# Peptides against a protein of PDB entry 4ASU: the designs that were tried, part 96

Target 1, 270 residues: chain A of PDB entry 4ASU
Amino acid sequence: ATLKDITRRLKSIKNIQKITKSMKMVAAAKYARAERELKPARVYGVGSLALYEKADIKTPEDKKKHLIIGVSSDRGLCGAIHSSVAKQMKSEAANLAAAGKEVKIIGVGDKIRSILHRTHSDQFLVTFKEVGRRPPTFGDASVIALELLNSGYEFDEGSIIFNRFRSVISYKTEEKPIFSLDTISSAESMSIYDDIDADVLRNYQEYSLANIIYYSLKESTTSEQSARMTAMDNASKNASEMIDKLTLTFNRTRQAVITKELIEIISGAA
Target 2, 83 residues: chain B of PDB entry 4ASU
Amino acid sequence: FTFASPTQVFFNSANVRQVDVPTQTGAFGILAAHVPTLQVLRPGLVVVHAEDGTTSKYFVSSGSVTVNADSSVQLLAEEAVTL

## One batch from the design tools (peptide; made by RFdiffusion4, then SolubleMPNN)

Design b2_p14_4_s2 (from b2_p14_4, 7 letters changed)
Fold by OpenDDE base, seed 2:
Structure b2_p14_4_s2 (fold): chain B 270 residues (1-270), chain C 83 residues (1-83), chain A 14 residues (1-14)
Amino acid sequence: as target 1 above (270 residues)
Amino acid sequence: as target 2 above (83 residues)
Amino acid sequence: EQVEEMLKAAAERA
C-alpha cells in the first residue's frame, strides 16, 4: 500500500471514529432519560402483570391460537437487541408449532419483520413501524393495544417478548403472557372474581394489554439505548486500535520509501 | 398497596389502612380484608388512608384497580396527580 | 456488528 493509500484509510477511520463517538454521546443521553422513565414504568407494568401471576391463569389445551408479540424498534446499531428478540420469537414459535398450536406474529418495530420476513412471513399479522425515534408513551402503547384488539384475530393466549433492562451492560430477553378476554373469563382461578361485570372485565383487559405493552416498550427502549451506547463505545475503541496500527504501518512505509530514495540517489550517483 | 401511573409512583408495596377509589360502578373503600375484585377507574378522587392516620388525596383520570386474594392491591391510573 | 462492518468496509475501500 502506498503512503497515499494508508493516509486515505487513516482519514476514513478517523472520521468513522468521530461519528461513533458522537453516536455514543447521543445514545448516552437517550439512555439516561430512558432509565429515568423506566423506573415508574416498571412499577406500573409489573403491577399490571401481578394479576396473571397470582391468578395462575391457565389456557385450556384445546385452545390452539397463540399470538407472539415481539418488541423492538426500527433503529439499528444497537448490538444484539433485535436478534435476541427474534431468536426468542423463533424458538417460541417452533415450540408452539410442535405442540400443534397456530401461531401468529406481531412485530413492534420494523427490524423484527426484517429479520423474520423470509422464514415467518405468512405468520405475520401486522408490523408497527416508526418505533424508536421518540420515547414511547402510554398513548403509543394504547394505539398498539387497540389495533391488536381490533385486528379480528381471536387468539387464546399470547406471548410478549422484549428485552428487559438489567444494567448499562446487561439486558435479558424475556417473555410475558397475554391472555384473551375469553381465556380470563373462563379461567377457574378467576372464580373468586365472579361478581365482575363483563363490560368491566373487557375494559380491564384493554388497560392490562396497554399497560403490558407500555412496560415492554420502556424496557426495550432502555435496553436498546444502553446497548447502542456500548456498541458505539466498542466501535470507537476498535477504530482507535486500527488507527494505531495504520499509523505504525504508515511510519514503516515512510521509512522504506526514504530508504529506497536514498539508495536510488546513491546508485545513480555511482 | 401499589399506586402508580405510567410516569409516577405514589405507593409501592406499601401498607395502608384504607383506599377509596372511584370506579365506574361507584366509589368503594378497599380495606385489608376486602374480597378480591377487578374494577375500572372513572375520573375522580382517590383517598389513601395510611396506618399512621394520615390521609392523601389524588385525582385520577382512568385505569384499573385490582384486589387480590392475598390482599395485595394494584391501583394503576393512566393519569394521576396529587392534590 | 454493523458498525464493525462499516469499519471493515471503510478499511477495505481505502
Scores: peptide ipSAE 0.024, ipTM 0.904, DockQ to the pose 0.013
Fold by OpenDDE base, seed 1:
Parts: C-alpha cells; sequence; structure tokens
Structure b2_p14_4_s2 (fold): chain B 270 residues (1-270), chain C 83 residues (1-83), chain A 14 residues (1-14)
C-alpha cells in the first residue's frame, strides 16, 4: 500500500472512531435515564402481570388464534438486541404453527419488520415505526394497545417478546402472555372474580394491555441503550487498534520509501 | 400492597391496614383478606391507612386495582400525586 | 455490526 492509501485509511478510521465515541456518550446518557425510569416502570408492569400469574389463565387448546408482539426499535448499532427478539419470535411462530395455531405478528419498531419481512410478511398485522428516538411514554403504549384492540384481529392468546434488562452488560429476551377479553372472561380460574361487571373487565383488560406494553418498552429501551453503549465502546476500541496498526505500517512504509530514494541517489540510477 | 404509576412507586409489597379507592362503581375500602376483585379507577382520592396508624392521601387519575386471593393488592394508576 | 462491517471494510481497503 502507498503512503497515500494508508493515510486515507487512517483518516477514515479516525473519523469512524470519532463517531463511535460520540455515539457511546449519547448511549450512556440515554442509558442512565432509561435505567432510572425503568425502576418504577418495572414495579408498575410486574404489578399488571400479577393477575395473570395468580389466576393462572389458560387458553383452551381448541383456540387457534395467537398474536405475537415483538418489541424493539427503529435504531441499529446496538448489538444483538433486534436479532434476539426476532429469533425468539421466529421460534415461537414456528412452534405455534406446528401446533396448528394461526399466528399474527405485530412489530414494535421497524427493525423487527426488516428482519422478518422476507419470511413472515404474510403474518404481519401492523408495524409501529418511529420507536426509539425518544423514551417511550405511557401515551405511546396506550396508542399501541388501542391500535391492537381496534385491529379487528380476534386473538385468543398472545405473547409479547422483549429484552428484559439485567445489567449494563446483560439482557435476556423474554416472553410474557397477553390474553383477550374473551379468554380472561371464560377462564375457570377467574371464577372468583365472576361478580365483576363486563364493562369493568373490558376496561381493566385495556389498561392491562397498555401497562404490559409500556413495561416492555421500558425494558427494551434500557436494554438497547446499554447494548449500544457496549457496541460503540467495542467499535471504538477496535478502531483504536486499527489506527495503531496502520500507524506502524505507515511509519515502516515511510522509512522504506526514504531508504529507496537514498539508494537511488547513491546509485545514480535515474 | 403495591401502589404505583408508570413513573413513581408509592408502595411496593407493603403491609397496610386499609386502602380506600375511587372506582367507577363507587368508592370502597380494601381491608386485609378482602374478597378477590378487579376494579377500574376513576379520578379521585386514594387513602392508605398504614398499620402504624399513619394515613396518606393521593389523587389518582385512571387505572386499575386488583385484589387477589392471596390478599395481594395492586393499585396501578396512570397518574398519581401525593397530597 | 454495521460499524464493525465499516471497520472491516476500512481494514480490507488498507
Amino acid sequence: as target 1 above (270 residues)
Amino acid sequence: as target 2 above (83 residues)
Amino acid sequence: EQVEEMLKAAAERA
């Protein structure tokens, strides 16, 4: 490689390193905020799931309609955040199909659609875009919940798949159940709640869905920012190593060029 | 007893004597070993009576309250403020 | 991955 080539490469890598360092700092700031906001959101979300855990709601085997909600974002450069969710969605969809279930998919964030479009395009009901630029709000979750409820798809049971935050260096893709109003109302385990007004139960279910979606968004966001921070840190380190290697190559090449020029001068070879 | 909004936790698995909640069907008090129920909140006052006799008041917007068979209670409000 | 690819591409072009 010529000195010019090496210099061009060095400049390119240095620019990339600047970008990755900047992105790391941005991700770090967003992570710090997300982690703080996740604390109450987790209590809130887990509280909303408590009914389903305590009541042990089961869907009859004859029910065939299953909804999968994958929660991610529109933004890349965050390691395996999107692929992890997509992988679990694929696995769940395959298992359900093998069991003779009808599967429909909702994607929260454009990256889910991008990954699954080729193989699962026919199963998509809707994809929510513009996710991940700003921290998710309860309003955002409510909009998603409302859209789902108004979609006309009468699912019996569903799954929401998202990355649960564990630590700055760890997340786990998890699945939580969602149930239709009909499934909840018909569950034998809900008999202890039979005196509940149908309108109350409907409204309760709407809140529950919004709550779970909100919780999943907060977990996903925190996981994503931590993963992005790590990814950008790794990229910055890799860039640094490349810069060092190229700098050494540059110095060696420069010395070789000088030596060659000196030999040409001494030898009189024109 | 858990009482939280999306942005704030007021009680997390706490033991309380009584919680008064405003529901769409009317305000009622949740005591220890209350029968299982599900309700939706209307805008109004929540009053938490602690075991030590302390009473705390909150204003809530909308949300839900769940009383489970194991006597666990989840009060989840969209918005809540201490009064 | 894209950044890594960009870095790899930059390395291969060096």
Scores: peptide ipSAE 0.043, ipTM 0.900, DockQ to the pose 0.012; fails the geometry check
Fold by OpenDDE base, seed 3:
Structure b2_p14_4_s2 (fold): chain B 270 residues (1-270), chain C 83 residues (1-83), chain A 14 residues (1-14)
Amino acid sequence: as target 1 above (270 residues)
Amino acid sequence: as target 2 above (83 residues)
Amino acid sequence: EQVEEMLKAAAERA
């Protein structure tokens, strides 16, 4: 490699390093906020799931319509955040299909669609875009919930797949159940709630769906920002190491060039 | 007893004596060993009676309340403020 | 992976 080539490469890597460092800082700020907002959101979301955990709600085998909601965002450069969700979605879809279920997919965030469009385009109902620029609000979750409920797809059971935040260095892709109003109403375990007005139950289910979506968005956001921060940090470190290596190569090459020039001068062969 | 909004937690797995909630079907009090029920909140006053005799008041917008067979209660309001 | 790819791409273009 010529000195010019090495210099060009050095410049390129240095520029990338600047970008990754900047992105790390932005991700760190967003992570800090996300983590703070996740604390109450987790209590809220877990609280909403309590009924489904306590009530062993089983979907009858004859019910075939299953909905998968994958939760991520529109933004890349966050490690395996999107691919992890997509992988689990694929696995779940395959398992359900093997069981004779009809599977439809909702993507929260454009990245899910980007990954799954080629293989699962026919199963997509809707993709929600513009996710990840701002912290998710309950209003956002409500919009998603309402759109789902009004989509005309009468699912029996569903799964929401998202990355649960563990720590700044760890997340886990998880699945939580979602149930249709009919499935909840017909569940044997719900018999103890028989005196519930149908309208009340419908409204309750709407809130439940919004709640779980909101929770999943908050978990996903926190996981994403932490993963991005880590990814950008790693990228910055890798860039630094590469810069060091190339700098050494540059110095060696420079010396070699100088030596060659000196030899040419001394030998009179120039 | 868990009482939370999306942005704030008021009670997390706490033991309380009674919780009065405003529901679309009317206000009712949740006591120990209350029958399992699901309700939807209407805008109104939530009153939490703690075991120590303290009473806390909250205004809630909309949401849900769940009373489970194990006596656990989840009060989830879209918006809630301490009064 | 994407950043690594970007780094590789940048390294290859240089």
Scores: peptide ipSAE 0.033, ipTM 0.908, DockQ to the pose 0.013
Fold by OpenDDE base, seed 4:
Structure b2_p14_4_s2 (fold): chain B 270 residues (1-270), chain C 83 residues (1-83), chain A 14 residues (1-14)
Amino acid sequence: as target 1 above (270 residues)
Amino acid sequence: as target 2 above (83 residues)
Amino acid sequence: EQVEEMLKAAAERA
């Protein structure tokens, strides 16, 4: 490689390093905010899931329509965040299909679609784009919930798959159940609940869905920003190492060129 | 008793004496060992009566309230403020 | 991995 080539590579890598450092800082800021906002969101979301855990809602085996909601974002460069969700979605879809269930998929964030489009395109109902630019709000979750409820797909049971935040260095892909109004209303375990007006139950379910989606978005966002921060840090370090190596190569090559030139001068002056 | 909005937690698995909630079907008080029920909140006042006799008032917008068989209560408001 | 790929790609293009 010529000195010019090495210099060009050095410049390129240095530029990349600047970008990754900047992205790290941005991710760090977003992570800090996301983590703060996750605290109440987790209480809120877990509270919403309490009914399903306590009532042990079961879907009859004859009910075949299953909805999988994968939660991620539109943005890359965050390690295995998207692939982890997609992997679990694939596994769940395969298991459900093997059990004779009809599976439809909703992707929250374009990356889910990007990963699953080739293999699961026919199962996708809708993909929500423009996810991840701003912190998710309850309004965003409500929009998603409403769109789902208005999609015309009358699922019996569903699974929402998202990355739960554990720590700055750890997340876990998890699945939480979602149930249709009919499934909840017909569940034997719900008989202990006082006679609930159908309209009330419908509204309750709408809130429940929005709540769970909101929770999943907050967990996902926090996990994603943390993972991105780590990924960008690693990239920056890798770039630094590469710069060091190339710099050494440059120096060696430069010395070799100088030596060659000196030899040529000395040999030509005889 | 858990009372939270998406952005704020007011009570997290706390023991309370009574919670008065505004629901679409009417306002009712949730006492210890209340019959399990699901309700939807209407805009109004939530009053939490603590075991120590203290009373806290909140304004809530919309949301849900769940009373479970184990006497756990989840009050989840879309928006809530301390009054 | 994507960033690493980008770095590799940048290193190869350079």
Scores: peptide ipSAE 0.040, ipTM 0.912, DockQ to the pose 0.013

Design b2_p14_4_s3 (from b2_p14_4, 7 letters changed)
Fold by OpenDDE base, seed 5:
Structure b2_p14_4_s3 (fold): chain B 270 residues (1-270), chain C 83 residues (1-83), chain A 14 residues (1-14)
Amino acid sequence: as target 1 above (270 residues)
Amino acid sequence: as target 2 above (83 residues)
Amino acid sequence: DEVLERLRAAAARA
């Protein structure tokens, strides 16, 4: 490689490093906010799931319609965040299909669709785009919930798949249950809940769905920002190492060029 | 007893004497060992009676309240403020 | 001549 080539490459990598460092800082700021906002969101979301856990709602085996909601975002450069969700979605879809269930998919974030469109395009009901640019709000979750409920797909039960935040260096892809109004209303375990009005139950279920989606979005966002921060840090370190290597190569090449020029001068003067 | 909004937690698995909630079907008090029920919140006043005799008041917009068989209660408001 | 050879050798190693 010529000195010019090395210099060009150095410049390019240095620019990349600047970008990755900047992105790291942005991700760090977003992570800090997300983590702070996740604390109450987790209590809220876990609280919403308490009914389903405590009531032990079961879907009859003869019910075959299953909905999978995958939660991620539109933005890349966050490690395995999207692929982890997609992988679990694929696995779940395959398992359900093997069990004779009908499976439909909703993607929250365009990255889910981008990964699954070729193999699962016919199973997609809707993909929500413009996810991840701003922190998710309860309003956003409500919109998603409403659209799901109005999709016309009469699922019996479902699963929401998202990355649960553990720490700055760890997340886990998890699945939480979603139940249709009919499933909840017909569940034998719900008989202990006194005289629930149908309208009340419908409204309750709408809130429940919005709540779990909101919770999932908050977990996902926190996980994503943390993962992005880590990815950008790694990229910056890799760039630094490459810069060091290229700098050494540059210095060696420069010395070689100087030596060659000296030889030519001496040889030409003879 | 858990009382939270999406953005704030007021009570997290706390023991309380009584919680008065405004529901669409009417306001009711949740006492210890209350029968399991599901309700949706209407805008109104939530009053939490602590075991020490203190009372706290909150205004809530909408949401849900769940009383489980194990006497756990989840009050989940879309918006809530301390009064 | 010796200096030239040393320089050539150095250039070849570079």
Scores: peptide ipSAE 0.009, ipTM 0.848, DockQ to the pose 0.004
Fold by OpenDDE base, seed 3:
Structure b2_p14_4_s3 (fold): chain B 270 residues (1-270), chain C 83 residues (1-83), chain A 14 residues (1-14)
Amino acid sequence: as target 1 above (270 residues)
Amino acid sequence: as target 2 above (83 residues)
Amino acid sequence: DEVLERLRAAAARA
């Protein structure tokens, strides 16, 4: 490589390093906020899931329509955040298909679609874009829930797949169940709940869905920002190493050029 | 008894004597061993009666309340403020 | 000549 080539590469990598360092700081700030906001959101979301756990709601085997909601974002450079969700979505879809279920997919965040569109395009109902620029709000979750309920797809049960935050260095892709109004209303285990008005149950289910989506978004966001912070740190370190390597190469190349020029001068003078 | 909004937790798996909630079907008091039920909240006053005899009042906008067979209660409000 | 060879060797190592 010429000195010019090395210099150009050095400049490029240094610029990238500046960007990654900046992104690390931004991610760190967003992570801190996300973690703080996750605490109440987790209590809220887990509370919403309590009914399904305690009532042991089961979907009859003859019901075949299954909805998979994958939760991530539009933004890259966050390690395996998107691929982990997509991987579990693929696995779940395959398992359900093998069991004779019809599977439809909703992607929260454009990255899910980007990963799955080639293999699962026909299964996608909708993809929500513009996810991840701002912290998710309950309003955002409500919009998603409403869109899902109005999609016209009459699912029996579903799975929401998202990254649950564990720590700054760890997340786990998890799955939580979602149920249609019809499934809840027809569940035998719900018989213990006294005289629930149909309208009440509908409204309850709408809130439940919004609550679970909100919870998943908060978990996902916290996990994503943490992962991005780590990824950007790693990228910055890698860039630093490359800069060092290229700098050494530059120095060696420079010395070689000088030596060659000296030889030419001496040879021409002899 | 769990009482939370998306942004704030008021009670987390706490033991309380009674919770009065405003529901679309009418306000009712949740006591120990209340029959399982699902309700949706209307804007109004939530009153939590602690075991020590203290009462706390909250205003809620909307949401849901679940009373389970195991006497666990989840009160989930979209918005809630302490009064 | 010896200096040139040393320089060439140095250049080759670079």
Scores: peptide ipSAE 0.008, ipTM 0.847, DockQ to the pose 0.004
Fold by OpenDDE base, seed 1:
Structure b2_p14_4_s3 (fold): chain B 270 residues (1-270), chain C 83 residues (1-83), chain A 14 residues (1-14)
Amino acid sequence: as target 1 above (270 residues)
Amino acid sequence: as target 2 above (83 residues)
Amino acid sequence: DEVLERLRAAAARA
């Protein structure tokens, strides 16, 4: 490689390093906020799931319609955040199909669609775009919930798949159940709630869905920002190492060029 | 007893004497070992009576309240403020 | 003299 080539590569890598460092700082700031906002959101979301855990709602085997909601974002450069969700979605979809279930998919964030488009395009009901630029709000979750409820797809049960935040260096892709109003109302374990007005139950279910979606978004966002921070840090370190190597190569090459020129002068070949 | 909004936690698995909640069907009090029920909140006042005799008041918007068979209670409001 | 100047120039580039 010529000195010119090495210099060009150095310049390129240095620019990349600047970008990755900047992105790391941005991700760090967003992570700090997300982690703080996740604390109450987790209590809120887990509280919303309490009924389903306590009631142990089961869907009859004869019910065939299953909804999968995958939660991620539109933004890349965050390690395995999107692929982890997509992988679990694929696995769940395959298992359900093998069990003779009809599977439909909702993607929260464009990356899910991007990954699953070729193999699962026919199963997608809707993809929500413009996710991940700003922290998700309860309003956002409500919009998603409303859209789902108004989609006309009469699922019996479903699953929401998202990355649960564990620590700055760890997340876990998890699945939480979602149930239709009909499934909840018909569950034997709900008999202790039989005196509940149908309208109340409907409204309750709507809130529950919005709550769970909101919770999943907050977990996903925190996980994503943490993963992005780590990814950008790794990229910056890798760039630094490459810069060091190229700098050494540059210096050696320069010395070789000088030596060659000196030899040419001494030999009189110039 | 858990009482939270999406952005704030007021009570997390706490023991309380009584919680008064505003529901669409009317306000009612949740005491220890209350029968299981599901309700939807209307805008109004929540009053939490702690075991130590202290009373806290909150204004809530929409949301839900769940009383389970195990006496666990989840009060989840979209918005809530201490009064 | 010309060779010495070229050597000096090359050394300065080193």
Scores: peptide ipSAE 0.008, ipTM 0.839, DockQ to the pose 0.004
Fold by OpenDDE base, seed 4:
Structure b2_p14_4_s3 (fold): chain B 270 residues (1-270), chain C 83 residues (1-83), chain A 14 residues (1-14)
Amino acid sequence: as target 1 above (270 residues)
Amino acid sequence: as target 2 above (83 residues)
Amino acid sequence: DEVLERLRAAAARA
């Protein structure tokens, strides 16, 4: 490689390093906010799921319509965040299909669709884009919930798949259940909650869905920002190492050129 | 008893004496061992009566309240503020 | 000549 080539490559990598460093800082700031906002969101979301855990709602086997909601974002460069969700979605979809269930998919964030489009395009109901630019709000979750409820797909049960935040260096892809109004209404375990007005139950379920979506978004966002921060840090370090290597190569090459020139001078003077 | 909004937690698995909630079907008090029920909130006042006799008041918007068979209660408001 | 050869060898290795 010529000195010019090495110099060009050095410049390129240095620019990349600047970008990754900047992105790391941005991700760090977003992570800090997300983690703070996740604390109440987790209590809120877990509280919403309490009914389902306590009631042990079961869907009859004859009910075949299953909805999978994958939660991620539109933004890349965050390690395995999206692929982890997609992997679990694929696994769940395959298992459900093997069980004779009809599976439809909703993607929260464009990356889910990007990954699954080729293999699962026919199963997608809707993909929500413009996710991840700003921290998710309950309003956002409500919009998603409303869109789902108005989609016309009458699922019996569902699975919301998202990355749960564990620590700055760890997340876990998890699944939480979603149940239709009909499934809840017909569940034997819900008999103790009898005499509930149908309208009340409908509204309750709408809130439940929005709550769970909101929770999943908050977990996902925190996980994503943390993962991005780590990814950008790693990229920056890798770039640094490459810069060092190329710098050494440059110096060696430069010395070789100088040596060659000296030899030519000395040889020409003899 | 858990009482939270998406952005704030007021009670997390706390023991309380009574919680008065405004629901779409009417306001009612949730006592210990209240029968299981599901309700939706209307805008109004939530009053939490602690075991020590202290009373806290909150304004809530829409949301849900769940009373489970195990006497656990989840009050989840879209918006809530301390009064 | 020896010095030149050493320099050439060094340059070739670089």
Scores: peptide ipSAE 0.016, ipTM 0.851, DockQ to the pose 0.004

